# Designs tried in a protein design run: peptides against a protein of PDB entry 5H65. Part 135

Target 1, 294 residues: chain A of PDB entry 5H65
Amino acid sequence: QYLERTPLCAILKQKAPQQYRIRAKLRSYKPRRLFQSVKLHCPKCHLLQEVPHEGDLDIIFQDGATKTPDVKLQNTSLYDSKIWTTKNQKGRKVAVHFVKNNGILPLSNECLLLIEGGTLSEICKLSNKFNSVIPVRSGHEDLELLDLSAPFLIQGTIHHYGCKQCSSLRSIQNLNSLVDKTSWIPSSVAEALGIVPLQYVFVMTFTLDDGTGVLEAYLMDSDKFFQIPASEVLMDDDLQKSVDMIMDMFCPPGIKIDAYPWLECFIKSYNVTNGTDNQICYQIFDTTVAEDVI

## One batch from the design tools (peptide; made by RFdiffusion4, then SolubleMPNN)

Design b2_p16_5_s2 (from b2_p16_5, 8 letters changed)
Fold by OpenDDE base, seed 1:
Structure b2_p16_5_s2 (fold): chain B 294 residues (1-294), chain A 16 residues (1-16)
Amino acid sequence: as target 1 above (294 residues)
Amino acid sequence: SQEELQSLHETASSLE
């Protein structure tokens, strides 16, 4: 992709929609906190959602843990079930369903666990040891996904979420449609269960200044801008540090803007209607932060 | 084995 560099003052006079290549300094950005910039985006309805906090998940799984697993749904052709009662005061019934591959239990690192009645802590511990975990509940005739407000799939430290609006949930037996029951690709699992998977995205507002004008541009990006996946950043301290370092490099605290490095990026303009008012907005696209910044 | 996996789960769940 090639575009001639255009000064911001010229861009501000143009009608939308158009695409531009710019060279500007990052005067400021919002939000300032990284965790506030990470959102969930639906590729179908395009709604942005907050990533659930640990406290939110605790509540969901606690509520789920109050339900007793249905004995008649245990040990199907799809999975083998193990049930036990916890040794705590509550004496919860917890069910773990081990999904079989063609009638055979796979190795632990390839096994999908369906967890019924587990707490967040228990589920997270299991996901660290057994790769893939789906929180489920007993439905009328089959196991079902517990709640789309919680992850539909947990793999290690990665939480996969689905869109409540766009998803039409199907029962767990629909996992039978998967030919390979060892890899457990999130998109495949989602498709089998009627889930529209949400995408982790960085959502930020950049105030850009090239000396000729000032322009606000939005950034919505999954992994291109920082070359860091938004899906992993919240659970990885090193990745968080990297993002922070990048932002500090372009917008260093305590330094005048004259000393800021130049940022080269692509922006596109678009029209927005707010009541009777029409305004032009800008979005950063197809941009990767250069490692070699002068 | 399934029994082994259950045992591992129980162990993991008991960890603080």
Scores: peptide ipSAE 0.031, ipTM 0.699, DockQ to the pose 0.013; fails the geometry check
Fold by OpenDDE base, seed 2:
Structure b2_p16_5_s2 (fold): chain B 294 residues (1-294), chain A 16 residues (1-16)
Amino acid sequence: as target 1 above (294 residues)
Amino acid sequence: SQEELQSLHETASSLE
């Protein structure tokens, strides 16, 4: 929708909720560190979660690796299984299950691996070769997802996470419902397994100043604002540099705000209630920053 | 290919 530009001083006087088009300078932003701004967002319950660190995953997979794969769950119509005992680390049992498409093993680059008992390092090695990997464990009657605290699907360097609150996990055999067992679309996998996938989002607070007033606006965006996917930025140094460059462009260090470029964006106001106290907050929406700025 | 998958399968089985 078309909105006329409104000065911040006027916006600050109005009740919420409303939508505005603004032109302002980015006086400051938080957090300053990019990795701190990337979060996981649930589209259903809207909770924000931290992206697990490597150390967190290491613990989860280490714990999983202490569990012995159930022989009864190996080699089903859905997958072929290979199990081996490690030479070190007290002889851990590790199972890799190769998911078949209509009873036939697909091409290696299209094959989904289910990993049981693997360490983070081992899982990463396999994901680099096979692209699609699901960490699993032996359940009572079927393989099950290992832990929603870890990725439910790893594709290359991309970790796909699910919401613990909103997900109702189903066993691995539910992957049979997928007609195409070669593409392994994350949303399809999630649906089959009863997972509500989390979304990577940039979460930042912008302090905006147009000379008439100062306003703090919340940014929660997955890929539109920077035109860079939040899901990829943590694993790509070039993308990280790009985001940093963009932020430095709008908020250059050591330079007076008078020299800052103008940022045009859309913001919406909304009410936040804390008991009897009502506060108006602002969120940036439907905004893409371009290199060409006024 | 199946041959490629077999090779990768063997590689996976050798991971420790």
Scores: peptide ipSAE 0.032, ipTM 0.693, DockQ to the pose 0.012
Fold by OpenDDE base, seed 3:
Structure b2_p16_5_s2 (fold): chain B 294 residues (1-294), chain A 16 residues (1-16)
Amino acid sequence: as target 1 above (294 residues)
Amino acid sequence: SQEELQSLHETASSLE
């Protein structure tokens, strides 16, 4: 609960696990590029994954676009369906299913779209207009999520991903279990479809120096450290600038460390065993730095 | 409503 400030030199001599309050300067950090620090984390299996790039998604959706929507799966009690045929040489068929709330179509800003055969560009356009978009494909007896390598839910510029390891996918009709079919809360959608949602996290390694010692501390945080959601930062230039400003404040380029501001934070030590090697590592926790910037 | 469905369909179509 209450922790006295402990110098790094003392911490480096102690066994793990323990928790500490420290005051140190951020000598350096990695990765230096913000987009490289944003990862996807599973709260169940704790696997860290890369955020898929646009090119990766293009491939997935292009493959999905080669599949023809099954007419037998259109227009159920859950959704009304519309199919378009593109006028290009391929004549691609795109199906959009509008999910109803108790048999009634909601407003566009509250509507969930299920899309099959759409390109990334088309899906993104739809997600900007409508509340939510789920990429789907025709299964044997029901619509199914297209691919967990792609977002299971797109809301505006936010892409929600699921863990392939921990998820046990259920068919789209399981959305019927949701009482409110207008808000489309990502966690609720995930639960209905058997998805373990991944969490966007900032993953960084901080080199901390308080003048008595130096240690590396691992940062894995979703929204507390910067008071900026990792889920939004990649698609928002202003948020990116804010994070960059914070990092530049604590670790300004081109000046001596003596001029760096002090960082107050909590770290916990833990043991890592790799074969016969036993190491003590450190992780930053329960720390907010944004308040110091304001 | 059916009218709303039509409007949504038209909107979706225009975005593709």
Scores: peptide ipSAE 0.031, ipTM 0.715, DockQ to the pose 0.012
Fold by OpenDDE base, seed 4:
Structure b2_p16_5_s2 (fold): chain B 294 residues (1-294), chain A 16 residues (1-16)
Amino acid sequence: as target 1 above (294 residues)
Amino acid sequence: SQEELQSLHETASSLE
């Protein structure tokens, strides 16, 4: 899509909705801390929510660990079950269910584990060895997802979350509908379990200044703007550093704005109604930050 | 391999 460059002063005078191509300097941005900018977004209800902290997950899994696995739900055609009793003072029952592919246990790098009664630490340890981990609990007739406040799927260091509002959870046996029980594609798992997966997004507000005017533009992007997945950045120090470097490049601390590089991007205006107040807002879209900035 | 899986099972059994 081709758009002519429009100065901010002209944009500020126009009605919404419209799309623009701009060239401006990033005067400032918020939030300043990267971890505060990463959110979870539902593609259906469009709610934004915070990524749960480790402390939040600890509580959820600790609560789940107080419940005893149901023996009647162990060792089905879908999975083989192993039960362990921890050596701690409480003697927790931990069940690990190894999902089979056509009745055969797959290799660890292709294996999905269903974890019942595990702590966050234990789950994370297992996720480093196996392809995928799903925290579960014993339901009345089948295993069920433990809690949508926790990840429904853990793959390595990536936590996949579902929308509480839009999801209609189905029991674990619905994984039988998956033809391929080795790859464990998050979207396929979500579909089988009735989960609407949330998307990791960068959420930031940019204050843009081209010398003719100043406007605030909203950024909500998963992986295009920085060419870094929001889903991975929180768990990767190198990716975090990369994002920080990019932001420092466009908005260097201790330097006057006159020396800032120019940012070329697309923005769209839209109307927001707050009761009797009508406001025009701006959102950055279809923009990739280029390293070659002047 | 099955041996690898068995080893991982043993590792999993040592969860504390």
Scores: peptide ipSAE 0.030, ipTM 0.675, DockQ to the pose 0.012

Design b2_p16_5_s3 (from b2_p16_5, 8 letters changed)
Fold by OpenDDE base, seed 4:
Structure b2_p16_5_s3 (fold): chain B 294 residues (1-294), chain A 16 residues (1-16)
Amino acid sequence: as target 1 above (294 residues)
Amino acid sequence: SQQELQELDATARKLE
């Protein structure tokens, strides 16, 4: 994958598709707010989605909490169930199902909880202590995933989402197919439940300038560019600061572009057709930014 | 075991 460095002026004259190595300054980027640059991407249908806000999740879980757990679905070979009655004015019924591994309950830090009727706050608290939490609801014959608009799996501060379009949901009993019921690998859980997991990605547009030309390059990256997982950045202040520092380094506010550091990266050109219009676009790929760039 | 379930339940309830 060796590529010689090519000036932007030369790239702008060439047909797509091609790959280039460039050295350019980051004149500007969008969006400026980090939380706006984090999206969910489906690897199958390639749809980009917004990460649901807490308010969105609150509504979903509040709606779910209005449903009463079905007694017939409690205490199966897969899980043991406990029913809680909240002490608030509503007196909600919350079902917590502790998933067993070969009929044996694992330690709390290895246990998967199926939560039925919980609020976002309650679910998040549980996910911080237990290995994993899945929001569920009572189906006709089995527990089912509550809603793909909400996380199908919460592990600590990480919310795992599934694609509504590409997923064909299966009931909770399909978790029986998992040999190891302690680690709860997100991809394995997704597969068992018929979920196509979405990928957290940074989505940004860079305006690059090397003095010979200017072009816009699209960045869609999960963890390589910043060496920071997009899946964790929204819930970690330190990671957010790190990304901000990197961006400020390459594009410092209030400083002339002549003093900007050089960014070395790979870009690929591709054709985009919209009716009769043909446009060449550029995407950054296989690039990791270094902290010390001259 | 019932004891394990009780421990898990107790742990979970503390986070309620």
Scores: peptide ipSAE 0.132, ipTM 0.820, DockQ to the pose 0.012
Fold by OpenDDE base, seed 3:
Order: C-alpha cells, then structure tokens, then sequence
Structure b2_p16_5_s3 (fold): chain B 294 residues (1-294), chain A 16 residues (1-16)
C-alpha cells in the first residue's frame, strides 16, 4: 500500500476510520517494563489475557498432581504409558504417555509426551529433552487436557496457550487425526484438540510527536514491529536485551526529544464508543522498525 | 519399539 506522509496535526482533525503514514518521534511509551507488555491475544474473540506466571502454573500442576492416573486409560493405540511413584512421603503418581507414530515410538526429539501428575519443574525439564509435552488428566473415557489456564503444549521454553472462551476441548484421542505425529505443529495440535490458540503479542501505547502534534497510538504486534517474536522474548535474555535496545534507541532516557530518531510507521484511526463518549483512537499496523534508523 | 520405549522411559525418569 502507498500512503503519503501526513503530519499529526492534520490527522488529529480527521474523522475515523482512516489509514496514515507518519513520521514521528517516540516521546514516551507504556508499559515501560517489557514483561508487562507481553500479552496473549485471541484471534477469534480478540480478548487480551495476561501470560500466566510461574506461580500460577505451579498451583495448577500441583493440583493436577494430586489426582491419580486412571489405569484403564493407559496404553492405547495412540500412546504407551509408564507410571512412576515418587519416592517422597507423598508417593505421588506420575504418568507419562509416549505418543506413537503409526504404532512406532519416535525419537525423543520428535516425541510428544502426555503427562499426568507432573510438576511445573518436571514438565519443563521434559519439554527441554523431548519435542513436545502436553499436560493432561484422566477423564471419564479418555485423557483430556489438564487445564486451558495452563499451556496445552510446551515445546522447549515455549508455552502455547488456548482461549478458554473460544475453545471446545476434545479428548486426547483426537490427536489420531494428525498424519504427522513427529513434528507436532502447535496449530495442528490445537485444531485436533478443539483449541483456539492464543497469540503472544506486544501491547504498548506509544506517544508520538512530530512537532506538529501529539497522539497516542496503540501497538499490538506479535513479531513484525521488533522482528522479534513475542512468544520467545520472555524466555530469552538476548531477545529481551534487543527489544530494550530498540526502545532505548527510539526513546533514550535522559536525552531531550529533539535528539530522538524519527520513527516511520503506519497508523490507523478507529472509533471507540464508551457509553456516551465517542473517541477516535489510533493503532500502529504493518510497521517494522529499522535497525539502522537515523 | 520396546527397546525405544525403555530408553525413553529411562530418560524421562531421570529428568524428574
């Protein structure tokens, strides 16, 4: 798309909705802390959710660990099951189900594990060794996803979440519909289990100033703006540093705005009705910040 | 295979 650059003062006078190309300085942004800007977004209902903290997950998995795996659900055509009893005083039962591909177990780096009764720590360790891990529980007739408040799929350090509102969960045996039971693509797993996967997004509010006017623009982006996936940034120190560097570059602390670099981006205006109030808001879209911005 | 399952089982237990 081609748009002529429009000064902010002109934009502020126009009705919504419209799209604009702008050149402005990033006067300020919020939230300032990166981890606060990372959210989960549903592509269907468009609700934003907080990324669960480790403490939240600990509680969920601890609760799950109090349940005893159902013996009658073990060892199906889909998976082979192993049960372990912890040697601690509680004697916790842990079930690990190894998903087979056409009746054959894949290599560990391609294997999907279904885990009952695992703690967060145990699950994370397993996810680092094996390709994929799904926390599950024993249902009435089949294994079921443990809880959508926890990841439905863990691959390495990546936690995949589903939307509670939009998902209609199906039992684990529906994984049989997947032809490829080695790669375990998150979207495919989600589809098989009736899950609407949530998307990690950066959510920020930018205060933009081009010298003619000032406006606030909303940023909701998964991987385009920073060219860094929001899904990976929370668990990667280097990526976090990169984002911080980018933000510091555009909005350097302790420096006057006159010295800030110019940011070129696209924004779209839209109407928001809040009761009797009608307000025009702005959102950044289709924008990638350049690394060598001057 | 049975042998592969055993290896995976052993690996999984070590990680707990």
Amino acid sequence: as target 1 above (294 residues)
Amino acid sequence: SQQELQELDATARKLE
Scores: peptide ipSAE 0.041, ipTM 0.781, DockQ to the pose 0.012
Fold by OpenDDE base, seed 1:
Formats: C-alpha cells, sequence, structure tokens
Structure b2_p16_5_s3 (fold): chain B 294 residues (1-294), chain A 16 residues (1-16)
C-alpha cells in the first residue's frame, strides 16, 4: 500500500484506526537491554510471556532428573530406548529414546531424541549433536512431554516453547501421525502433540520525534524489523551485536538528537479503552530498517 | 538396527 508521508503533528490530531508512513528520529527506546525486549507471544491467545532463564530450566530438568524412567514404556514401535546410569549423583537413571522412522533408526543428524531424566547440560549437549531433542517424562501409559515451562523441542541452540493456556497436550505416541520422522519440523511436532507454539518477538517502545511532534510507537516483530530472528538472537553473540549496532545507529549515545539519522517506517493507530477513557496508541508495522540510514 | 542404536548410544555417551 502506498502512503504519503505524514508529519507527526498531523497524526496526533487524527482519530484511530489509521495507517501512516512517517519519517522521524528515534529519540529513545525501551527496554534498553536486548534480552528484556525478547518475549514469547502466543498467536492464539496473544499473551506475552518471558523467555525462561537458564536457572528456571535447570530447576525443571533437575526435578525431572529425580524421576525414574518407567521400564514398561521403553522400546516401543516408535522408539528404541537406552538407559544410562550416571557414575555420580547416586546412580541417576537417564533414558534416551531414539525415534525410528518406519522401524528404522535414522542418522544422528536426522534423529529425534526423547530425553527422560536429563539435566539441562546433558540435553544441550545432545541437542548440539543430534537433530532434535524433546524432554519427556514417564506418564501412566505413555511418555509425555515433561513440562511446557521448558522447551518442547530443542534443535541446536533453538528452544521451542508452547503456550500453557492454549495447548492440550497429547502423549508422545501421537508422533506416529507424522509420516516423515526425520525432518522434525517444529510446527508439525507441536501439532502432533497438541501444542500451540509460541513465537519469539522483539517487544519495544519507540519514542519518535520528527520535529513537529512526539509519539510513542509499539514494536512487536519477529524477524522483519531487524532482519534478525528473535528466536535466534539470544543464543548468538554476533546477532546480538548486530541489533545493538542498529539501535546505536538510530539512537547514538552522547550526541544530540539533531544529529540522529532519520527513520522511515509505517505506524498504525488504534484505540485502547480503559473504562470511559479512550486512548490512541501506535504500533510500528511492515517496517525493515535500511542499512543506508542518513 | 542394533548396530545403529549402538552407534547412536556411543555418540550420546561421549557427550556426557
Amino acid sequence: as target 1 above (294 residues)
Amino acid sequence: SQQELQELDATARKLE
């Protein structure tokens, strides 16, 4: 859609909802720390939640590691099982279930591991070597997902989470519904297990100033604005540096706003009602920051 | 196969 550039002063006088193209300077933004701007968003209920910290995951997996794998659930048509007994920790039992494709074990780079009783460290190590890892526990009649507070799927350094509110978990045998048991697409795994996958998003508030007016615009974006996936940024130092560089470019510290580069973007206005009070808010949309910012 | 499982198991154990 083509939109003419509109000054902020004019926008501030108009009713919502409307869409605008603007050219403004980024006076400030919040939160300032990148890790605070990355959230998990449910596409169904639209709830925002924090990305679990390593410490939170440690607790979950530590608790899971205290449970003994159920022998009756080992070695099914879906997976072959190996049990490890640690030399330390009083002989902790860890079950690794290797998911088969039509009765045949795939190569390690295509294999899904179901981990029962593993610590975060162990799970992460395995996820670096194998294609996919799902933390599980022994249920009454089948293996089940360990906890939606933890990733339902780990692929390399990527942690996939599900919405507790919207998900209706199904047992692990429902993975049988997947015809191809080698690629392990996160969305397919989620669907099979009754999980509504959460989306990583950047959540920021920009204070924009074009000299005619000032307004705050909300940014919720997964991979378009920075051209960097929110799902990968927390685990990649180079990507973090790139985001920081972009933000520093638009909002350089130690200099006056007059020297800031201009940001061209699209914003949409919308109404928010709080009781009898109506407020107009703004959200950035369909915007990618350019490299040649002047 | 058992051989494949052994190989995967061995690989996994090396990561301990």
Scores: peptide ipSAE 0.033, ipTM 0.757, DockQ to the pose 0.012
Fold by OpenDDE base, seed 2:
Structure b2_p16_5_s3 (fold): chain B 294 residues (1-294), chain A 16 residues (1-16)
Amino acid sequence: as target 1 above (294 residues)
Amino acid sequence: SQQELQELDATARKLE
């Protein structure tokens, strides 16, 4: 639990794995751009993935929009369906399925929409007006999640993604297993659909220097380090500014390192084997940066 | 429920 502070020079001489409490200055960090630091992480297989670009999502949903909704799958006990035909030359068929709670349609702020044939723009607009949106497609016997390369759930501006490797997708009717069909908790939705949800994480490499030594420490954190959720930062300008301010505080540009504030954190060492090469690496854990650290 | 559906439908159509 409690660890005494250890100088970096001593840490660098020790075998892994071990845990340390350190006090060091942030000499530098990478990547420098915030959007490059936000990744998706699977808690089971530990695969790191890039957050899909808007352009990538456009392609996925455009492809989905080429498919015609199956009339046989409309209007079940789980949802009521409405079909629209777009006015453009394409004449796309868009199906919106309103999920019912115990046979009753909930209010818009509690309603889950299943959408097939919609564009990214249309889906985003709907997600801003309704509680939750799931992009779906017509499967053989039931509606199915459209694509794990796209969000399985959109709530406002938050996109929830699932792991392709670890997920075993189940059909939409499995949402019936949810007792509460109003809140639509992402983890519950994921569980019902056989999805292993990915976690937004900050991924950075810190170069730490305490005057006795220098080491690189890996940061993979969802919301503890900055006290800012990685899941929200990409869609919130204020949060982005906050992260930037924090990083600028610890690593101010154009200023000598002697003037940098001290960072207190926990790091753990671990072994990495690359063939015959054994390397000791370090990861920051259980650390929250605070303004009182000077 | 039909009234609720109509309200939701109307909202959805406005987003088209």
Scores: peptide ipSAE 0.029, ipTM 0.727, DockQ to the pose 0.012

Design b2_p16_5_s4 (from b2_p16_5, 8 letters changed)
Fold by OpenDDE base, seed 4:
Formats: structure tokens, sequence, C-alpha cells
Structure b2_p16_5_s4 (fold): chain B 294 residues (1-294), chain A 16 residues (1-16)
């Protein structure tokens, strides 16, 4: 961008909205725990929500597992169904529906599974072997997505979530509209099922200090700032370590701020109205941190 | 392969 560097003291005196290029030290940041900084963001209604914890998902899937699969909905032109009875005391009925591509079962690495009555553990096991997994339930006339509080699509270790507010769910048979039933692109699946997919984002507050002034800047970024996808970081220890290292580099613990490296970034100011009070806030945008900044 | 799919089906059947 063609922005000249502006000192924070000058920025603090100006009205919003404006865009700035700055060079400042990261005095501090919140939250300190990485898992607390990862949120789900709706691109339409712009609501931020927490990423469900395993415990939350356990409850949802346990509840779903109490429902018996409807025999009438098994073995359609879209999918072949297999039913298993668990050996536990409850004897749960678990239905796995293998989605076909033009009547042919694809290979495991291309196959979408619809799972009905599975626990989180069982679903995770299946997702490790098959391309994609959708938790479903038996509706009145068709299979339906189990719950938007749970992932609508699981691919490996990536959980795709949908917005409860903006989504208008459609039945599973709408997957027939997909020409390619092997790649299972999350956006395509979402569109077919009437789901507005949520985006994983890093949400952090940076306290920036360039020696002339101090301001707080809000960071909401999916994959640009750290060059690490927020969608993958929670399930990858190496990525977590990388983010931690980056943050430790810019804001090293136990060291005086004078020794901190300089951070170059873009910030935009914007107005926030709370009743009669008008406040100017700042957001970091279009910024990628350099690992070798000293 | 179909054999791989069958193997995976068998694996999936265990689930537990």
Amino acid sequence: as target 1 above (294 residues)
Amino acid sequence: SQEELQSLHETASKLE
C-alpha cells in the first residue's frame, strides 16, 4: 500500500475513519492463551462465537446417538447405508451412509460419509480414514444435518461450522445438486445444504507503543497475519508452537520493551458508538508479520 | 481400490 508511516501520537489526534501504516512495538497482547484467541466468525451477520470444545461436541453427539436411524431413509440413490449395533450396554444403532458418485462408491479418500448416531470418538475415527464426514439425523422425509452447534463437515482434523443465524438448512438429498461428489469442497457442501459457513479467525488485542504514543489495535484475521490458518491451529501442535514463537518474538517475556523488535503493520481507525459516547477504535489489517524483524 | 473400500467398511463396522 501507498501509505506513509505515521507516528502513533499523530494518529491518536485524528478523526476516524482513516488508514495508517505504523511501526510500533507490541507492548502486550490479549488473550495470552492461543486457544482463547481462535473464534468463529460469520461473514454475513458478523457474529463472533466460540469454537465448541470437545465436551460440547460430546454432549451433542451423545444426544444424537439416542435417536434410532429411520430404516426408510436408508439406501437411496445418493448413498448406501450400513447399520451397526454397538456392543455397549445401550446397544446404539449407528448408521453410516456412504455417498455415491453417480451410483458408484468412490474411494475412501474421495468418499463422504454421513454418520447417524455416532459419538465424537467414532466420528473422529471415521474422519481419519475417509475424505469427509457429516453428522446427520433422520428427518421426516430425508436425512438432515444433526446440529449446527456441531460441525456440518469434518475433513481430517478440520471442523467446519455453520452459522445458526444465517443458515436455512436443507435436507441431505440436496447434495445431489453437486456435480462432483468426490472433492467435497466445504463451500459447495454448505451451499447445497443451505449453510452459511463460519470462518475461523484469530481475535486478539494488541497494545502498540512506538515511543510517541500507545494505542490498542484489534486483530481479526484468518490466515494472513501469522501465515497460519486459524482453522488448523487448534488441532496442530506444531502450528500452535509456531504462533507462540511468533508472539514470544514480538513480546518476549521477562525482557524490557526497549529490547522488543519493531512491528510494522497497517491499522485502520473506526468509530464505535455506545449510546452518547463515541470512541475511536483501531484494527490491524492487511498485515503479515515477518519472522526476522529485529 | 474396491479392496481398500471393503477393508475400510470392515474397519468402520467396528467403530468402537
Scores: peptide ipSAE 0.038, ipTM 0.682, DockQ to the pose 0.012
Fold by OpenDDE base, seed 2:
Structure b2_p16_5_s4 (fold): chain B 294 residues (1-294), chain A 16 residues (1-16)
Amino acid sequence: as target 1 above (294 residues)
Amino acid sequence: SQEELQSLHETASKLE
């Protein structure tokens, strides 16, 4: 899609909705801290949520660890179960269920673990070894996902979350519907369990200035704008540095805006109603930040 | 074998 470049002053006079190609300088942006810009977004209801902190997860898993695994739910056709009793912590029971592929245990790096009663630390350790882990609890007739406030799937350092509002959780046996029980694609797991997966997104507000006018543009992007996945940035120091470098490049501290590089991007205008007040807002879309300075 | 894999999984998942 080709759009002619439009000056901000002209855009500011037009009704929404419209799409524009612009060339502007990034005068400022918010939030300034990267970790504050990473959110979870539901593609269905469009709710934005905070990424849970470790402390939040600790509480959830600690609570889950107070529940005793149901013996009746162990060792099904879907999974083999092993129970551990901790030496301390009042002899806490931890169940690990190894999901089988057509009755056969896959290699550890391809095996999905269902963890029941584990702490965050224990779960993380297991996820590092087996890659794919689902925190679960004993339901009435089957294992169930522990809590949508916690990840429904942990793969390495990546935590996959589901939307509480849009998800209709199904029991763990629904994983049987997956033909491939080795790759454990998050979307497939989510579909099997009735989960609407949340998307990691960068959420930022840019103040753009092209010399003719100034406007604020909203950025909500998963991996296109920075060419860095929002899902990975929080757990990767190098990626964090890269994002910081990009932002510093476009909005360098301590120098005049006249020296800022030009940013070319697409923005779309849209109407927002705040009570009786109607305002036009702008969102950046289909934009990849190039390292080349114009 | 299945038994070997089981043993491996159990060893790897001892939660220590």
Scores: peptide ipSAE 0.034, ipTM 0.684, DockQ to the pose 0.012
Fold by OpenDDE base, seed 1:
Structure b2_p16_5_s4 (fold): chain B 294 residues (1-294), chain A 16 residues (1-16)
Amino acid sequence: as target 1 above (294 residues)
Amino acid sequence: SQEELQSLHETASKLE
């Protein structure tokens, strides 16, 4: 797309909605902490949610671990079940269900595990060894997803979450609808289980200044702006460092704004009503941070 | 074999 560069002073005088190309300096941004900028976004209801912390997940899985697996739900045509009894914690029962492909147990790197009664630590260990892990519980007639407050699917270090508002959960046997039970694409799993998957997004507010004016622009982006997936950044130190480096480059600490590099980006204006007050807000869109910045 | 694979899975998934 092409737009002529417009100074901020001119933009501030115009009605919304409109799209602009701007050249401005990043005077400041919020939140300052990277982990605070990563949120979960529902593509349907558009609610923003916090990414659960490890402590939050611990509680959920600890609660789940207090329930004993139902023997009647073990070893179905869909999965083979193995039960472990812990030596501690009063003999806690943990069930791992290995999902089969056409009645055959796949290789570990292609296998989906349904874990029942596992702790976060145990689940994470399994996710490092197997392709995919779904935390489940025993329902009345079938296994069910444990809790949408926890990941519905864990693949390596990636946690996939679903929207509580928009999802209508279906039992685990609905995974039978998947013809290929080896790849376990998150979207396919979500669809089979009636889950609306949430999207990881960077949510930030930029204060932009081009010398003619100052405005705040909202950034909500999953992977374009930094060319780094929001879904991976929290679990990868190198990616975190990269984002920090980018932000430090555009907004270097201890330096006056006159020495800041110029940022080229697209912004769109939109109207917001707060009671009787109407205001114009701005959002960054379709922007990738340039590697070559002067 | 299938049995061997199952045994491997069990071993690999063993909670330690």
Scores: peptide ipSAE 0.034, ipTM 0.673, DockQ to the pose 0.012
Fold by OpenDDE base, seed 5:
Structure b2_p16_5_s4 (fold): chain B 294 residues (1-294), chain A 16 residues (1-16)
Amino acid sequence: as target 1 above (294 residues)
Amino acid sequence: SQEELQSLHETASKLE
């Protein structure tokens, strides 16, 4: 719906909740570092989580690699299994299960791999050759997802995570419920395995100033604001550079705010109770920043 | 290709 532009001084006097269209300058923003602004959001319980670091994943996969694959779970109607012993001094057992489509192995660009006992480096190498990779472990009666603290699905450089709180994990044989075992849509895989997928989001706080007033607005957005997916930005240097350029455009270092470009956006106000204090907060919504330099 | 997949099945030991 159409909203008339409202000055910040007028907004600051009004009760919440309301929606506004504003034109303001970005005086400052937090966090300043991009990697700190990317979070994981659960659409069900609404918790925000940090994206696991490489070091965190190394630990998880190292722990998984200490367990030997169960021979009884190899070579089912769903997948063909291959076992390798690493050449290093540790001699780890690594199991790779190739998921079949109606008993036939798909092409590599359509094939899902289940990896048991692999390191992060090994998993990443395989994800460059095959469509999808799921880290798994041997359960009592079936293969199971390794750990929701790690990605449940890796496609290229994209890591898909699930919510520990909201997910009720099912065994890997539940992938049989998928009619198409070639596309491996993340949401379909998640549903089959009882996973509530997390969403990558940009989380930032903007200090906005239009000359009549100053307010802080919260930004939580997945791909609309920057027109860049939060799910891809951490693994792509060019995308990171693009986000940095956008932020530098609106908040250029070393110059006065009078020379800053104007930002047009939508904000909504909402009430927050902190103890005995009632506070009105603001969130940016349905906003796409222009790439044009004004 | 399918041949490539077959080759990968046989040579997947190069994980390191």
Scores: peptide ipSAE 0.035, ipTM 0.673, DockQ to the pose 0.012

